# Peptides against a protein of PDB entry 5EIB: the designs that were tried, part 47

Target 1, 366 residues: chain A of PDB entry 5EIB
Amino acid sequence: VDLEPGTMDSVRSGPFGQIFRPDNFVFGQSGAGNNWAKGHYTEGAELVDSVLDVVRKESESCDCLQGFQLTHSLGGGTGSGMGTLLISKIREEYPDRIMNTFSVMPSPKVSDTVVEPYNATLSVHQLVENTDETYCIDNEALYDICFRTLKLTTPTYGDLNHLVSATMSGVTTCLRFPGQLNADLRKLAVNMVPFPRLHFFMPGFAPLTSRGSQQYRALTVPELTQQMFDSKNMMAACDPRHGRYLTVAAIFRGRMSMKEVDEQMLNVQNKNSSYFVEWIPNNVKTAVCDIPPRGLKMSATFIGNSTAIQELFKRISEQFTAMFRRKAFLHWYTGEGMDEMEFTEAESNMNDLVSEYQQYQDATAD
Target 2, 366 residues: chain A of PDB entry 5EIB as posed
Amino acid sequence: VDLEPGTMDSVRSGPFGQIFRPDNFVFGQSGAGNNWAKGHYTEGAELVDSVLDVVRKESESCDCLQGFQLTHSLGGGTGSGMGTLLISKIREEYPDRIMNTFSVMPSPKVSDTVVEPYNATLSVHQLVENTDETYSIDNEALYDICFRTLKLTTPTYGDLNHLVSATMSGVTTCLRFPGQLNADLRKLAVNMVPFPRLHFFMPGFAPLTSRGSQQYRALTVPELTQQMFDSKNMMAACDPRHGRYLTVAAIFRGRMSMKEVDEQMLNVQNKNSSYFVEWIPNNVKTAVCDIPPRGLKMSATFIGNSTAIQELFKRISEQFTAMFRRKAFLHWYTGEGMDEMEFTEAESNMNDLVSEYQQYQDATAD

## One batch from the design tools (peptide; made by RFdiffusion4, then SolubleMPNN)

Design b1_p11_3_s1 (from b1_p11_3, 3 letters changed)
Fold by OpenDDE base, seed 2:
Order: C-alpha cells, then sequence, then structure tokens
Structure b1_p11_3_s1 (fold): chain B 366 residues (1-366), chain A 11 residues (1-11)
C-alpha cells in the first residue's frame, strides 16, 4: 500500500516483487506530502476501502488468522496517517485479532522533514489505543549502528533497511518455525505485555559486525548474549541502564547447546538484576531455533519491554512541543480538516504513556 | 551525509 505509484513499481521490479499478487498492490496518485492529515483524512481516506477489500479477501483465505502485521514509518504522511487509519479500521472489523506493528521512528539525523515530530506524535497516539504489540525501530539507533558498529562512513537507506529486515526476521522466527516459544502473536503479547498500554518493544540484533571483522570473529553463545544486552545493539535510541526491563524475550538461531544458552541467559540476568523489575517473576523468555539466518552460523534477536523506551517518546515530545508552541506548519494539517485539539490530545496521551513507564520504573516489590 | 529518500518537501 502507498499513496505514491513509484514505490509500488520499485517493489514490483525488485528481487521479490513476484511473491505478491498484482491485485494486492493498492496505491494512490497524489501522495501524502509528508502530512499525517492527508494520510488519515483525505488522500488516505479515499484509498482505505480498496485496502480493506484486499485485507478481507486475504483474511478469508486464512485457515487460522492470528492477526495483522503492519510495517510503516511514523515520520512520513502515508505510513503514519494512512497506516494508523488502516490500523483503526482493521481493529473495528477484527477486534479479537492481534494488531502488531513495525513502526519506524523518525530522527533528525536521517531525515530533514521538519513536520516528522507532528506525524510521529499523532501516530503514537493511535498506536497506544489500537495496537497490541509495537516494535520501535528508531532511525537514530539504526544510523548510529551503521556508522559506529558497522563502520559505514555514509549510511544509506539500504543499510538501515538491512538492519530492519534482520530484526523482522529475528522477531518473527517463533511464528515461522513450529515448536518454539511465542509460537503465535497472542502468546507473544501474554509474555511481553504486562499492562495493555505498555506494548512498545525495543528490538536488538546480534551479531552486529563490520565487513572487515566478519572473517576473524568466532561467534559464541556468550558473545551473542553479551552483545544482545549491549545498548549499542538496540534498534531504539534509549539506554536500558536508565530504566528497568518489565519483560524480555531472546530468540537464538543456529546449532547451539540449549543448556549453554540457558546458563548465559541466567548469568546476564544476574549480572544486570538492577535493570529488571523485581515484581514480575520469570520475566525473561528464551527460544532456540536450530535454523540460522541466511549468511550466519548463529544469531540472537532481543525483544525488550523496558521503561527506558520513555527516552524515545520524550525526544519526540520535546521536538513536537518546540514546533507546536509556535503553531509552526499547523495550517497544513488544519487545512486537511484536522482540529488543533487532536494535536493536544495526542501530546497528552504520549506524556501519560511516559508517566506510566516512569511509575512502573519506580515501583518496588512490597 | 544523511540518508535522503527524496528532497525534503514541505507539506
Amino acid sequence: as target 1 above (366 residues)
Amino acid sequence: SKPVKSAPVAP
């Protein structure tokens, strides 16, 4: 789905374009112009019914529909505005199904689109209410990984998207291979989401190695475990040491000892016990899949529900507030039929979410 | 240089 035809042509002409049905390419002509309101109320609203017809048809063809997975950006107009409209409409029609998102957070390090803080804040408001599970993929963290860890002098969207694809492959491992922990979206939600609004995940991937270092690095279970808990391997720009983990899932892939994995996972929890909440017993879950990712002997994927994710929302809120106090660019949204109250409600709900994370960070066992 | 998808278009 896109409001621009050129993105669909790029997917169709790509190395995997033939895996999608031609009739499942739904696209507009005008684009969203990086405006959430065009995505949500005008250009996106004209296209949404055609997308829902495809969603219904594909849902009816499923023997066991678990839920939906959306991949979108929160800084643009289409992914943010039309993406959240689609989430709302799908939630209305399928209220008992899991809504899962891969939400790409904007960063001024990656994009110069001035209105990204508005699009992100308006999107986060919708994600708080209408998703069950959201993977926060932060373009700031992806850029920093590419530059500092992968030693890429000039990171590209291709380099960032490679990290996104590795992460998506990692977190979906349990859904794609039988007999794993979190084998369905609902079991993942039950293990990862202790409170309904606190469903924003910090993903991480190991190994992260530069091309020059790949030949010399023996990958071991201890090294994967240590890298997976390193803040430099997190794909959200927050420091886990500034918060507490509510829940964690670790997905190991490749031929390894389950006993060695369990020992290393216990050791990392004990070493970092101050960074976990004490009142959620057995809050770390581990899965091992014998099938490695393509091009690696082994990998580990991290899913963290941490109160440190509030740093990401505070960054967006600070950028939002700086523009909104001046009503900068607001006329582009109100001209598409939005009220100024929708901005204030979205800011309030995101600040409430930050306050909820802080409350559970400061909570002690009685 | 930053990754750029397109020139920043004002909405």
Scores: peptide ipSAE 0.015, ipTM 0.549, DockQ to the pose 0.028
Fold by OpenDDE base, seed 1:
Structure b1_p11_3_s1 (fold): chain B 366 residues (1-366), chain A 11 residues (1-11)
Amino acid sequence: as target 1 above (366 residues)
Amino acid sequence: SKPVKSAPVAP
């Protein structure tokens, strides 16, 4: 789905364009112009019914519908505005199904779109209410990984999207291979989401290795485990050491000893025990899939529900507040039929979410 | 240098 034809043409002409049905390409002509309100109330609202017709058709053809997975950007107009409209409409029609998202967070390091803080804040407000689980993929963290860890002097969107694709492949491993931990979206939510609003995940992937060092690095279970818990490998721009893990899932892929995995996972929990909540028993889950990712002998994928994710929302909130106090660019949103009150409600709900994460960070076992 | 996408169209 897109409000512009050019993105859809790029997907269709790409190496995997033929895996999608032609009738499942739904697109507009005008785009959203990086405006959430165009995505949500005007251009996106004209297209949403055509998307819902495709969603119904594909859902009816499914023997066992678990839920939906949306991949979108929160900084743009289409992914943010139309993406959140689509989530709302799917939730209304399928209230018993899981809503999962891969939500790309904006960063001033990656984009020069001035209104990204508005689009992100308005999107987070919708995601808090209408999703069951959201993977926070932060463009700032992706850029920093590319630059610092991968030693790319000038990271490209191709380099960032490579990290996104590896992570999405990692976190969906248990859904794609039988007999794994979190084998369905509902079991993932039950294991990862202790409180309904606190469903924002920090993903991570290992190994992350620069091209010049790949040939000299042995891939071992201890190295994968250490790298997966390193703050520098988190795909959300927050430090896990500034918060506490509510829940963690680790997905190992490749031929390895389950005993060695269990020993290393126990060791990393014991070494980092201060960074876990003590009042959630068995809050770390581990899976091992014997099928490695393409081009690697082994990998590990991390899913963290951490109170440190509040640093990401605080960053967006600070940027939002700096613009909103001056009513900068608001006329572009109000001109599409949006009320100024919705900005205030979205800011409030995101600040409440930050306060909820802080409350559970400060909570001790009685 | 930032990853250059197509110029952000001003909303």
Scores: peptide ipSAE 0.013, ipTM 0.528, DockQ to the pose 0.028
Fold by OpenDDE base, seed 3:
Structure b1_p11_3_s1 (fold): chain B 366 residues (1-366), chain A 11 residues (1-11)
Amino acid sequence: as target 1 above (366 residues)
Amino acid sequence: SKPVKSAPVAP
């Protein structure tokens, strides 16, 4: 789905374009112009019913529908505005199904779109209410991984999207290979989301290795475990050491010893015990899938529900507040039929979410 | 350098 036709042509002409039904390509002509309100109230609202008809048709063809997975950006207009409209409409029609998102957070290191803080804040407000699970993929963290860890001097969107694709493949491993931990979206939610609003995950993937170091790197369970818990390996721009893990899932892939995985996962928990809440028992879950990812002997994917994720929301809120105090660019949103009160409601709900994460960070076992 | 896909468009 897109508000621009050129994206659909790129997917259709791509190496995997033939895996999608032609009728499932729904697109507009005008685009959203990086405006959330165009995505949500005008251009996106004109297209949403055509998308819902496709969603219904595909849902009716499922033997066992678990839920929905959206991949979108929060800095643009289409992914943010139309993406959150679709989430709301799908949630209304399928209230018993899991809503899962891969939400790309904007960064001023990656984009020069000045209104990204508005689009992100308005999107986060919708995601708090209408999603069950949200993987926070921060363009700032992706850029920093590409530059610092992968030693890419000029990271491209292709390099960032490679990290996103590896992470998405990692977190969906248990859904694609039967008999694993978190074998369905609902089991993942039950294990990862202790409080309904606190469903924002910090993902990570290992191994991440620069091209120059690949020939010298062993792929071992200890090295994968150490890398996936490293703050520099998080795909959200927050430091886990500034918060506490509510829950963690680790998904190992490849031929390895289950005993060695359990030993290394126990060691990393013990070493980092101060960074876990003590009042959630058995809050670290581990899965092992014998099937490695393409081109690797083994990998590990990290999913963290951490109170440190508030650093990401604080960054967006600070940028939002700096523009909103001046009423900068608001006429572009209000001109599409949006109320100015929706900005203050979205800001308030995001600040409440930050306060909730802080409350659970400071909570002790009685 | 920032990744370049398209020029920023005003809303």
Scores: peptide ipSAE 0.013, ipTM 0.541, DockQ to the pose 0.028
Fold by OpenDDE base, seed 5:
Structure b1_p11_3_s1 (fold): chain B 366 residues (1-366), chain A 11 residues (1-11)
Amino acid sequence: as target 1 above (366 residues)
Amino acid sequence: SKPVKSAPVAP
């Protein structure tokens, strides 16, 4: 789905364009112009029914519908505005199904779109209420990984999207290969989300290695485990050492010893015990899938529910507040039928979410 | 350098 035709043409002409049914390409002509309100109330609202018709048809074709997975950006107008409209409409029609998102967080390091803090805050407000699971994929973290870890002097969207695709492939491993931990979206929610509003995940993928160093790196379970828990490997620009893990899932892929995985996972938990909440027992889950990702002998994917995710929301909130106090560009949103109250409600709900994460960070076992 | 987005759509 897109509000611009050119994205759909690029997907169709791509090496994987034939994976999707031609009729499942729903697109507009005008785009959202990086405006959440155009995505949510005008251009997106004109297209949403056509998307819902496709969603219904594909849902009816499922033997066992678990839920939905949306991939979108929170900085643009289409992914943020129309994406959250679509989430709301699907949630209304399928209240018993899991809503999962891969939400790409905006960063001033990656984009010059001045209104991204508005689009992100308005989107987070919708995601808090209407999603069960949200993978926070932060363009700031992706840029920093590309530059610092991968040694890319000029990271491209292709380089960032490669990290996104690797992460998405990793976190969906258990859904695609039966008999693993979190084999369905509901089990993932039960294991990862102890409190309904605290459903925002810090993903990570290992190995991350620069092209120049790939030839010299042995892939070992200890190295994967160490890199997966490294703050520099998080796909969200948060330091897990500034918070506490509520829950963790680790998904190993490739032929490896389950015993070695369990030993390394125990060692990393013991070494980092101060960064876990003590009042959630057995909050680390581990899976091993014998099928490696394409082009690797082994990998590990990290999913963390950490109170450190508040750093990401604080960053967005600070940027939002600095713009909103000046009423900068507000007329572009109000001109599409939004009220200033919706901005204030979205800011409030995101600040409440930050406060909730802080409360659970400071919580002790009685 | 930032990743180059497609041209800013003129307002």
Scores: peptide ipSAE 0.016, ipTM 0.565, DockQ to the pose 0.026

Design b1_p11_3_s2 (from b1_p11_3, 4 letters changed)
Fold by OpenDDE base, seed 2:
Structure b1_p11_3_s2 (fold): chain B 366 residues (1-366), chain A 11 residues (1-11)
Amino acid sequence: as target 1 above (366 residues)
Amino acid sequence: SKPVVSPAVAP
């Protein structure tokens, strides 16, 4: 789905364009102009019914529909505005199904789109209410991983998207291969989401190795485990050491010792016990899939529900507030039928979410 | 250096 035809043509002409049904390409002509309101109320609203018709058709073709997975950017107009409109409409029609998102968070390090803080804040408001699971993929964190860990001097969108694709492949492992922990979206939600609003995940992928270091790095369970829990390996731009993990899932792939995995996972929890809440027993889940990712002998994918995620939302909120206090660019949104109240509500809800994470961070066992 | 971003379409 896109509001621009050019993106769809690029996907269709790409190496994987044939994986999608031609009738499942739904696109507009005008684009969203990086405006959430165009995505949500005007251009996106004109297209949404055509998308819902495709969603219904594909849902009816499922033997067992678990839920929906959306991949979108929160900085643009289409992914943010139309993406959240679709989430709302799908939630209304399928209230008993899991809504899962891969939400790419904007960063001024990666984009020059001035209105990204508005688009992100308005999107987060919708995600808080209408998703069950959201993987926070922060362009800032991706850039920092590419630059610092991968030693890429000039990271590209291709480099960032490579990390995203590896992570998406990792977190969906249990859904794609039978006999795993969290084998369905609902079980994942039950294990990862202790409180309904606190469904924002910090993903991570290991191994991440620079080209110059590949020859010197062993792919071992200890090294994967250590990298996976490293703050520098988080794909959300927050430090887990500034918060506490509510829940964690680790997904190992490849031929490895289950015993070694369990030992290393226990060791990392014990070393980092201060960074876990004590009042959620057995809050770390580990899965092992014998099937490695393509091109690797083994990998590990991290899913963290941490109160440190509030740092990401605080960053967006600060940028939002700086613009909104001046009503900068607001007329572009109000001109599409938005009220200023919706901005205030979105800011408030995101600040409430931050406060909720802080409350649970500070909570002790009674 | 910033990633080569597709030109931001100005609203």
Scores: peptide ipSAE 0.000, ipTM 0.394, DockQ to the pose 0.026
Fold by OpenDDE base, seed 3:
Structure b1_p11_3_s2 (fold): chain B 366 residues (1-366), chain A 11 residues (1-11)
Amino acid sequence: as target 1 above (366 residues)
Amino acid sequence: SKPVVSPAVAP
């Protein structure tokens, strides 16, 4: 789905274009112009019913529909505005199904789109209410991983998207291979989301190795475990050491000893015990899939629900507030039929979310 | 430097 036709042609002509039904390509002509309100109230609203018709048709063809997965950017107008409209409409029609998102967070380090803080804040407001699970993929963190860890001097969107695709493949491993922990979206939510609003995850993927170091790297369970829990390996721009993990899932892939995995997972928890809440027992879940990713002998994917994720929301809120106090660019949103009060409501809800994460960070075992 | 649009490497 896109508000621009050129994206659909690129997907259709791509190596995987043939896996999608031609009728499942739904697209507009005008785009959203990086405006959430165009995505949500005008251009996106004109297209949403055509998307819902496809969603219904595909849902009816499922023997056992678990839920939905959306991949979108929160900085643009289409992914943010139309994406959140689509989430809302799907939630209304399928209230008993899991809504999962891969939400790409904007960063001024990556994009020059000045209105990204508005689009992100308005999107987060919708995601708090209408999703069950949101993987926070921060363009700032992806850029930093590419530059610092992968030693890419000039990271491309291709390099960033490679990290996203590896992470998406990792977190969906349990859904694609039967008999694993978190084998369905609902079990993942039950294990990862102790409080309904606190469903924003920091993902991570290991191994991440620079091209120059690949020949010297052994892929071992200890090295994967160490890298997966490293603050520099988080694909959300927050430091887990500034908060506490509510829940963690680790998904290992490849042929390895389950005993060694359990030992290393226990060791990393013990080493980082101060960074876990003590009042959620058994809050670390581990899965092992014998099938490695393509081109790797083994991998590990991290999913963290941490109170440190508030740093990401604080960054967006600070940028939002700096523009909103000046009423900068608001006329582009209000001109599409959006109410100015929705900005204040979205800001308030995001600040409440930050406060809720802080409350659980400061909570002690009674 | 900001990320550049990589040409879609056709796999």
Scores: peptide ipSAE 0.005, ipTM 0.397, DockQ to the pose 0.017
Fold by OpenDDE base, seed 5:
Structure b1_p11_3_s2 (fold): chain B 366 residues (1-366), chain A 11 residues (1-11)
Amino acid sequence: as target 1 above (366 residues)
Amino acid sequence: SKPVVSPAVAP
């Protein structure tokens, strides 16, 4: 789905374009112009029914519909505005199904779009209420990984999207290979989301290795485990050491010893015990899938629900507040039929979310 | 440097 036709043509002409049904390409002509309000109330609102018709048709064709997975950007107009409209409409029609998102967070390091903090804040407000699980994929973290870890001097969107793809493949492993931990979206939510509003995950992937170092790196369970818990490998621009893990899932892929995985996972928990809440027992879950990702002997994917995710929301909130206090660019949103009240509600809800994460960070066992 | 959007190579 896009409000611009060119994106659909690129997907269709791509090496995997044929995996999608032609009728499932729903697109507009005018785009959202990086405006959440255009995505949510005008251009996106005109297209949403056509998307819902496709969603219904695909849902009816499912033998066992677990829920929905949306991949979208929160900085743009289409992914943010229309994406959250679509989430709301799907949630309304399918209230018993899991809503899962891969939400790409904006960063001033990646984009020059000045209104991204508005689009992100308005989107987070919708995601807090209408999603059950949200993977926070932060363009700032992706850029920093590409630059610092992968040693890419000039990261491209292709490089960032490669990390996104690897992460998405990792976190969906248990859904794609039966008999694993978190084998369905609901079990993932039960294991990862102790409080309904605190459903924002920091993903991570290992191994991440620069092209120059690949030939010298052994892939071992200890190295995967160490890298997976490294703050520099988080796909969200948060330091886990500034917060506490509520829950963690680790998904190993490839032929490895389950015993070695369990030993390394216990060791990393013990070394990082101060960064876990003490009042959630058995809050680290581990899965091993014997099928490695393409081109790797083994990998590990991290899913963390950490109170450190508040750093991401604080960053967005600070940027939002700086613009909103001056009413900068606000007329582009109000001109699409938005009320200024919706901005204040979105800001308030995101600040409440930050306060909730802080409360649980400071909570001690009784 | 920010990620470069590869210009859509016009065919």
Scores: peptide ipSAE 0.000, ipTM 0.406, DockQ to the pose 0.017
Fold by OpenDDE base, seed 4:
Structure b1_p11_3_s2 (fold): chain B 366 residues (1-366), chain A 11 residues (1-11)
Amino acid sequence: as target 1 above (366 residues)
Amino acid sequence: SKPVVSPAVAP
């Protein structure tokens, strides 16, 4: 789905374009112009029914519908505005189904679009209420990984999207291969989401190695485990040492010793015990899939529900507040029929979410 | 260096 035809043409002409049904390409002509309000109330609202018709048709063809997975950006008008409209409409029609998102958070390091903090804040407001699971894929963190870890002097969108693709492939491993932990979206939610609003995940993928160092790096279970829990490996720009893990899932892929995985996972928890809440027993889950990712002997994918995710929301909130206090660019949103109160409500709800994470960070066992 | 970025488009 897009509000621009050119993206659909690029996907259709691409190496994987044939895996998608032609009738499932739903697109507009005008785009959203990086405006959440165009995506949510105007251009996106004109297209949403055509998307819902496809969603219904595909849902009816499922033997067992677990839920939905949306991949979208929160900085752009289509992914943010139309994406959150779709989430709302799908939630209304399928209230008992899991809503899972891969939400790409904007960064001034990656884009020059000035209104991204508005689009992101308005989107987070919708995601808090209408999703069950949200993977926070932060362009700030992706840029820093590309630059610092991968040694890419000038990261591209292709380099960032490679990390996104690796993460998405990793977190969906249990859904794609039988006999795994969290084999369905609902089991993932039960294991990862202790409180309904606290469903924002810090993803990570290992191994991440620069091309120049690849020949010198052994792929071992200890090295994967250590890299996966490193703050520099988080695909959300948060330091887990500034918060506490509520829940963690680790998905290992490749031929390895289950015993070695369990030993390393226990060791990393014990070394980092101060960064876990003590009042959630057995809050770290581990899965091992014998099938490695393409081109690797082994990998590990991290999913963290941490109170440190508040650092990401604080960054967006600070950027939002700096513009909103000046009423900068608001006329572009109000011109699409949006009320200024919706900005204030979205800011308030995101600040409440930050406060909730802080309360659970400071909570002790009774 | 900053990545290749999308042009800033006014909403």
Scores: peptide ipSAE 0.000, ipTM 0.398, DockQ to the pose 0.027

